# Ledger of designs, part 234: peptides against a protein of PDB entry 3HUF

Target 1, 320 residues: chain A of PDB entry 3HUF
Amino acid sequence: MWIIEAEGDILKGKSRILFPGTYIVGRNVSDDSSHIQVISKSISKRHARFTILTPSEKDYFTGGPCEFEVKDLDTKFGTKVNEKVVGQNGDSYKEKDLKIQLGKCPFTINAYWRSMCIQFDNPEMLSQWASNLNLLGIPTGLRDSDATTHFVMNRQAGSSITVGTMYAFLKKTVIIDDSYLQYLSTVKESVIEDASLMPDALECFKNIIKNNDQFPSSPEDCINSLEGFSCAMLNTSSESHHLLELLGLRISTFMSLGDIDKELISKTDFVVLNNAVYDSEKISFPEGIFCLTIEQLWKIIIERNSRELISKEIERLKYA

## One batch from the design tools (peptide; made by RFdiffusion4, then SolubleMPNN)

Design b2_p29_1_s2
Fold by OpenDDE base, seed 1:
Structure b2_p29_1_s2 (fold): chain B 320 residues (1-320), chain A 29 residues (1-29)
Amino acid sequence: as target 1 above (320 residues)
Amino acid sequence: MEEKEKELKELEEEKKKEEEEKKKEEEEK
């Protein structure tokens, strides 16, 4: 999201979130959803127009800012952005930091980009929330992204957490729920006056973890917890692979259960399967190897003695 | 602490120059 602050008292010492939309900036406008009052005698009654675009698909993957357009409203002294005069037709900016000078005012408006990218694991939830979140200047998507700051957990009562949720947790992404998204939708008017009224997602995250026994106390409890073990994985989602890497596992990949030969078994402590393959192929598992799902593995990893539990299951099959 | 006091002083001096330049522009009108 774009946040503006200013030097001196020209913004009354307040920080403001700018959502996608158009703003008239000037001395003789009233602060509202489409106007920014700036208190300086050097600033025109109507000085500039700021236009913030909705996030692009690229912004979801890069964590880049919503495009920021500045147009001077035919003022005597013009407008500058980052010491450059704004062109007659207006200019567009993709920099994360903008110093906006209105006319001869010695005090600048400082605009900075606070990155927030929300990933969803459920396409139905994305379809429900994407439009509203984009109107807040928040890029959204389903795919894993290095720019992802928040992950929406789908709360189905009594369901196991998804692999996406497990991975988001270990990646130290802030897990949020629909309650937080609902809260974000309500603050749009209040943050016009004070950007500090933006809800903290960390409180929501702490409450999610505390109220769900499927989460460990911290990601650090699980990261590298299985260091020194080796697994083989059926060619599955990239998230599943990255999850196993974050556990400290050495990973081999195979295309079918038939590719699990004696050599692979000799080098592999256990095999990780998806639920569909695990349930369908249970009768045809290779002898002498421990096969489990990611969800079954997760249930072991959240235990304090995860290494001992895994070792015991591996031994159980070697001597059977 | 010293850097913030310097920045504040520079901003106050620029503000004074702007007020003086504005007084001149109001006297020329």
Scores: peptide ipSAE 0.023, ipTM 0.545, DockQ to the pose 0.039; fails the geometry check
Fold by OpenDDE base, seed 2:
Structure b2_p29_1_s2 (fold): chain B 320 residues (1-320), chain A 29 residues (1-29)
Amino acid sequence: as target 1 above (320 residues)
Amino acid sequence: MEEKEKELKELEEEKKKEEEEKKKEEEEK
């Protein structure tokens, strides 16, 4: 989201969130959803127009700002952004920090980008929320992104957390739910005058972790917790592979259960399968190897004695 | 796609209202 602040009390000492939309900036406007009052005798009645575009798909992957357009409204002394005079047709900016000077005003409006990118685990929830979040200047998507700051888990009562949720947690993304998204939708008007009224996603995250026994206390409790163990997995999702890497596992990939030969068994402590393969092929599992799902592995990893639990299960199946 | 087109149209309508208000403010001087 774009946040503006200003020097010399020209914004009355307030910080303001600018959502996607158009704003008339001037001395003789009233603060609302489309106007920014700036208090200076050196500023025109209507001085500049700010236009913030909705997020692009690229912005979701880069964590870059919504495009910020500035147009001077034919003022005597013009408008500058980052010490450069704005052209008569306006200029567009993708920098995360903008120093905006209106005419001869000695004080500047400082615009800065606070990155927020929300990944969804569920396409139905994305379809429900994407429009509203884009109107807040928040990029949204389903795919993993290095720019992802927040992850929306689906609260299905009694379901195990998904691999996406597990991976998001280990990546130290802020896990949120629909309750946080609802809360975000209610504050849109109130944060116009005070950007500090933006809800803290970390509070929502802490509440999710506290109330769900499927999460460890921290990502650090699980990262490299299985260092020194070796697993084999079907060449499935990249997220599943990256999850197992974050656990410190040595990973071998195979294409079918028929590729699990004596050599692979000799080098592998356990086999990780997806639920569909696990349920369909359970009768056909190779003897002498521990096969489990990612969800079953996760249930072991969240325990403080995960290494001992895995070792016992490996031993139980090797000597059975 | 339809919602982005709607937002773009709303932004164009707002820009048009502003140009009309600017013309009125120039005619009232």
Scores: peptide ipSAE 0.015, ipTM 0.373, DockQ to the pose 0.022
Fold by OpenDDE base, seed 4:
Structure b2_p29_1_s2 (fold): chain B 320 residues (1-320), chain A 29 residues (1-29)
Amino acid sequence: as target 1 above (320 residues)
Amino acid sequence: MEEKEKELKELEEEKKKEEEEKKKEEEEK
């Protein structure tokens, strides 16, 4: 989200979140959803227009800012952004930090981008929330992204957590739910005067972990927990590969179960399959190696003695 | 589709308010 602050108390010592929308900036406006009052004798009654666009799809992958347009409202001394005079028709900015100088005011408005990017595991939830979150200046998507800060877990009571949720946890993404999204949508008006009033997702995340035994206490408990073991997997999911990599596994990929030869078996401790392949191909599993799902592997790795558990399971099948 | 139309409508209403306020300022000059 965009946050503005200013030097010399020209914003009354307050920080403000700017959501997507249009703002008239000047000395003789009242702070509301479309106006930013700036207190200086050197600033025009109506000085500039700020327009913040909704997030692009690219912003989801980059963690880049919503586009920030600045237009001078035909003022005597103009407007500058990053020491450059704003053009007559306005200019657009994608920099994460903007120093906005209104006329001859010696104090600048500092706009900075605080990255918040929400990944969804479920396309139906994305469809439900994307518009509301985009109107908060929050990029949203389904695919894995290094820019993601938050991950929306679907509350299905009694189901195993998805691979997406497992991976989001291990990569230290803050896991949230629909209750947090609802809360986030309600603060839009209250944060106009104080950007610090944005709800912290960490409490929601702590409650999710505490109330769900499918999570370890921390990602650090699982990261590299299987270092020194080797697995083979079907080349089916990038998220699955990244998850196994974060566990410290040496990963070999294959295209079909028929590619699991004696050489691969000799170098591999176990085979990881998705649920669909595991359920359909159980009868076709090679002898002398065990196959498990990512969910079955996850149940092992969340245990404190995960290395001992996996070793026992490997040995059990070598001598069977 | 409806939510993008709503966003576009909100942006159009904001532009319309800007034009109305610009008219008020031209009267205060």
Scores: peptide ipSAE 0.015, ipTM 0.371, DockQ to the pose 0.021
Fold by OpenDDE base, seed 3:
Structure b2_p29_1_s2 (fold): chain B 320 residues (1-320), chain A 29 residues (1-29)
Amino acid sequence: as target 1 above (320 residues)
Amino acid sequence: MEEKEKELKELEEEKKKEEEEKKKEEEEK
C-alpha cells in the first residue's frame, strides 16, 4: 500500500494510506476519500492530482508498488517528483519511494510503498477476496512468490494444515485468516487520516499459531532439521518439493511407484507420497522402504526429536 | 532526543524563512 507523510506539518502530522483511486491535492480541499489537504501558503488551492492504479499480476510476483501517477493542475510553479519536474501530461512512477514537491513549498510529501502481497491456498477464497484486496492496493494470487508477505489459511479447511500453509510458515510468510481479511475490509474509511489504524497481521498470525498445535514454535526449528537424510518424492507439486528442500532433504524425483528400483531404495531413507497415491497404492509399496505422506512427515517434523523419530521409523521398516 | 528535536525546529524555521522569501518573489511578479 502507498503511505504518505510530510515534513513541516503540511499533512497535519498525520500519515495517510492511499488506496487505488484519484486524489486532488491542494491547500483548499477537504480531506476525504478523493482529496488530500496540504497546509502551506506556497501550495495552490488545487495543486496536483494523484492517481494510484490497482495492482497488476506482475506486482504480485515482484512486490512492486501500484503505479503512482502525478499530474500538475496547471500551477504556476509546477510539481516535482524525486527532484524532476512532472511533465505537462503527468508522469507515472514505479519507484517505492517518492519525494513529491508541490510548487515552491520547502516541505515535501514523502510517499513510500509498504509491501503487502497476499497468497491464497484456495482458489475459491481468492475469487471471494481478490477484488476487495486489489481495491486496497494489495496484490493477490495463488502461486508461490518470493514477494508474498501474507498467506491466507482457511479456517474451514478441516483439522489439518495444507502443504501450502506448511511451506508459507517455513518461508516466514505471515499466516492470516478470513477474520483478518474481514478486518482489512473495515479500515478503508478509518485510515484516511491515520495510517496507524491499519490492522496488525502479526497479532493475527500469533493467534493462529497459538490456537493450532500443528504449528511448531518457530520456522527455525524445522528449517534444515532433516539435513543429511535423503528422500524420494513423486513429481507432484513445486510447493511440496520446496518444502522438502527447506527441511534440508536430498530429494530424488520419480514419475511412478514402478520407477522405485533397488538403486533408488539404496540411496533413499524414505519415500514421500501424496495422499491419493498413498491411499490407493498402500498394498504395492516397495519392500524395505518407509513410505509416508507430507502430512505424516509434518507431524514428525513439528516434534522436538524429529530426527530420532524419523530414524526409528526408517529402522523399523528396514528390519521388518 | 532533545538534540534531534532542536535540529528539527531549526530546519523548520529555516524552511519558513525560505517560504516567506518565495512568497515575496510571487508578489513582485
Scores: peptide ipSAE 0.025, ipTM 0.552, DockQ to the pose 0.035

Design b2_p29_2_s1 (from b2_p29_2, 13 letters changed)
Fold by OpenDDE base, seed 3:
Structure b2_p29_2_s1 (fold): chain B 320 residues (1-320), chain A 29 residues (1-29)
Amino acid sequence: as target 1 above (320 residues)
Amino acid sequence: SEAEKEEEEKKKLKEEEEIAKKENKEEKE
C-alpha cells in the first residue's frame, strides 16, 4: 500500500494510506476518499492529481508498488517528483519512495510503499477476496512468491494444516484468516486520516498459533531441525520440495515408486509421499525403507525430540 | 448500483480537474 507523510505539518501531522483510485491534491480541498488537503500558501487551491493503479500480477511476485501517476493541474510553478519536473501529460512512477514537491512549497510530500502481498491456499478464497484486496492496493495470488508477506489459512475445523500453511509458517510469513481480511475491508474509511489504524496482522497470527496445536512455538524450532538426514520425494510439488529444504534435508527426486532402486535406498533415510500415493501404494512399498507423508513428517517435526523420533522410526523399519 | 456510483464519482472528479486547470491558467495570466 502507498502511505503519504509530509514535513512542516502540511498534511496536519497525519499519515494517510492511498488506495488505488484518483485524488485531487491541493490547498482548498477537504480530505475524503478522492481529495488530499495540503496546507501551504505556496500550493494552488487544486494543484495536482494523483492516480494509483490496482496491483499487477507482476507486483505479486516482485513486491513492487502499485503504479503511481502524478499530473500537475497546469499550475504556475508545476510539480516535481524526486527533483524532476512532472511532464505536461503527467508521469508514472514505480519507485518505492517518492518525494513530491508541489510548486514552491519548501516541504515535500513523502510517499512510500509498504509491501503487502497476500497468498491464498485455495482458488475459491482467492476468487472471493482478490477484487476487494486489489482495491486496497494489495497484490494477491495462489503460487509461492518471495514477495509474499501474508498467507491466508483455510480454516477447516478438525483438518490437518496444509503443506502450503506449513511452508508459509517456516518461511516466517504472517499467517492470517478470513477474520483479518474482513477487518481490512472495514478500516478503509478510517485510515484516510490515520494510517496507523491499519489492523496489525501479528495479533491475528498469534491467536492462530495459540489456538492450533499443529503449530510449533516458532519457525526456528523446525528450520534445519533435520540437518544431516536424507530423503527421497515424488517430483510433484515445488512447495513440498522447498518445505523439505527448509527442514535441512538432502533431497533426491523420483517419478514413481518403481524408480526407487537399491542405490537410492542406500543413500536415503526415508521416502516422502503425497497422501494419494501413500494410500494407494501401501502394499507396494520397497522393503527396508521408511515411507511417510508430509503430514506425518510434520507431526514428528513439531515435537521437541523430532530427530530422535525420526531416527527410531528409520531403525524400526530397517530391521523389520 | 455500486458501479453506477463509481462511474458518477469518476465523472465528477474529471469535471473538477478541468475546472482546476482553468482556474490555474487564469491565475497565470
Scores: peptide ipSAE 0.445, ipTM 0.904, DockQ to the pose 0.792
Fold by OpenDDE base, seed 2:
Structure b2_p29_2_s1 (fold): chain B 320 residues (1-320), chain A 29 residues (1-29)
Amino acid sequence: as target 1 above (320 residues)
Amino acid sequence: SEAEKEEEEKKKLKEEEEIAKKENKEEKE
């Protein structure tokens, strides 16, 4: 989201969130959803127009800001952004930090981008929330991104957490739920005058982790916890592969269970399968190899003695 | 509708922008 602050009390000492939309900026406007009052005798009554665009798909992957347009309203002394005069038709900016000078005002409006990108695990939830979140200047998507700051967990009562949720947790992404999204939807008007009123997602995250026994105490408890073990997996998802890498596993990939030969078995401690393959092929598992799902593996790795548990299961199946 | 209100608000802001440009031009002269 864009946040503005200013020197010399020209914004009355307040920080303001700017959502996507259009703002008339000047000395003689009243602060509302479409107006920004700036208190200076050197500023025109209505001096500039700010327009913040909704996030692009690119912004979701890069963590870049919503495009910030500045137009001077044909003022005597113009408008500058980052010491450059704004063009007659307005200019657009993608920099994360903007110093906006209105006319001869000795104080600048400082705009800065606070990165927030929300990944969804469920496409139906994305479809439900994306429009509202985009109107808050929050990029949204389904795919993994290095710019992802938050991950929406789907609350299905009694279901195991998804691989996406597991991976988001290990990546130290802030896991949130629908309750946080509801809070975000209500704050739009309240944060106009005080950007600090933005709800803290970390508190939501802490509550999710505390109340769900499917999470370890920290990502650090699981990262490299299986270092020295080797697994084989079906080439199904990049997220599953990255999850297993974060566990410190050596990973071999195969295309079918028929590719699991004696050589692979000799080099592999266990085989990780997706639920569909695990359920369909239970009767035809190769002898002498430990096969499990990612969800079954997750149940082991969240235990404090995960290495011992895995070792015991591997040994049981070697002697069976 | 909420959409009609948003379009009306966008129209009002455009009208305000054009009035502002006119006023600022008159202050230059």
Scores: peptide ipSAE 0.445, ipTM 0.904, DockQ to the pose 0.778
Fold by OpenDDE base, seed 4:
Structure b2_p29_2_s1 (fold): chain B 320 residues (1-320), chain A 29 residues (1-29)
Amino acid sequence: as target 1 above (320 residues)
Amino acid sequence: SEAEKEEEEKKKLKEEEEIAKKENKEEKE
């Protein structure tokens, strides 16, 4: 989200969130959803137009800002952004930090981008929330992204957490739910005067983790917990691969169960399968190797003695 | 509808922008 603050109390000492939309900026406007009052004798009554675009798909992957357009309203002394005069037709900016100078005002408006990117585990929830979140200047998507700051967990009562949720947890994203999204949608008016009123997702996250026994106490409890073990997996899921890497596993990939030969078995402690392959191919599993799903692996990983548990399962099959 | 209100607000802001440009041009002369 874009946040503005200013020197010399020209914004009345307030920090304001700018959501996607259009703002008339000047001395003689009243602060509302489309107006930004700037208190200076050196600026025009209505001096500039700011237009913030909704996030692009690229912004979801990069964590880049919503495009910020600045137009001078034909003022005597113009508008500058990052010491450059704004062109007659306006200019668009993708920099994360903007110093906006209105006319001869000795104080700048500082606009900065606070990165928030919300990944969804479920396409139906994305379809439901994406429009509203984009109107808050929040990029949204389904795919893994290094820019992801938050992850929406699908609450299915009594179901195991998804691989996406597991990976989101281990990569230290803030896991949120629909209740946080609902709350986030209500803040649009309240944050006009104070950007600090933006709800912290950390409380929502803490409540999710506290109330769900499928989560470890911290990501650090699981990261590298299986260092020194080797696994093989089907090359079907990037998130699954990254999850296993974060566990400290050496990973071999294979294309079919038929590729699991004696050589692979000799170098591999266990095989990780997706649920579909595990359920369909359970009868055809290679002898002498431990095959499990990622969800079964997760149940071992969340235990404090995960290394001992996995070792016992490996040994059970070597001596069978 | 909410969409009609948003479109009306966008129209009002465009009208305000054009008024502001005229006022600021007159202050330059």
Scores: peptide ipSAE 0.445, ipTM 0.904, DockQ to the pose 0.773
Fold by OpenDDE base, seed 1:
Structure b2_p29_2_s1 (fold): chain B 320 residues (1-320), chain A 29 residues (1-29)
Amino acid sequence: as target 1 above (320 residues)
Amino acid sequence: SEAEKEEEEKKKLKEEEEIAKKENKEEKE
């Protein structure tokens, strides 16, 4: 989201969130959803137009800002952004930090980008919320992104958290729910005058973790917890692979259960399968190897004695 | 509709922009 601040009390000492939209900026406007009052005798009554675009798909992957357009309203002394005069037709900016000078005002409006990118686990939830969140200047998507700051957990996902949720947790992404999204949707008007009124996602996250026994106390309890163990998995999911890497596992990939030969068994402590393969092929599992789902693995990983539990299961199957 | 309100608001802001440019041009002369 874009946040504006200014020195010299020209913004009344307040920080303001600018959502996607158009703003008339000047001395003689009243602060509302489409107007920014700047208190200076050195600026025009209506001096500039700011237009913030909705997030692009690229912004979701990069954590880049929504495009910020500035147009001078044909003022006597013009408008500058980052010491450059705004062109006659306006200019667009993708920098994360903008110093906006209105006319001869000795104080600048400082616009800065606070990155927030929300990943969804479920396409239906994305479809429900994406439009509203994009209107808040929040990029949204389904795919993993290095720019992802928040992850929406689907509460209706059965008796277990998804692989996406597990991975988001281990990546130290702030896990949020629909209650937080609902709260975000209500604050749009209240944050016009005070950007500090944005709800803290960290409190929502703490409450989710505290109230759900499917989460360990911290990601650090699970990260590299299986260092020294080796697994094999079907080459089906990049997220599953990255999850197992974060556990510190040495990973071998195979294309079919038929590729699980004696050589692979000799080098592998256990095989990780998706639910569909596990349920369909359980009877055909190779002898002498421990096969489990990611969800079954996760249930072991969240235990304090995860290494001991896995070691016991591996031993049990070697002597069976 | 909310869409009609948004289009009307965009129109009003565009009209305000054009008025503002005219006023600022007159203040230069």
Scores: peptide ipSAE 0.445, ipTM 0.904, DockQ to the pose 0.793

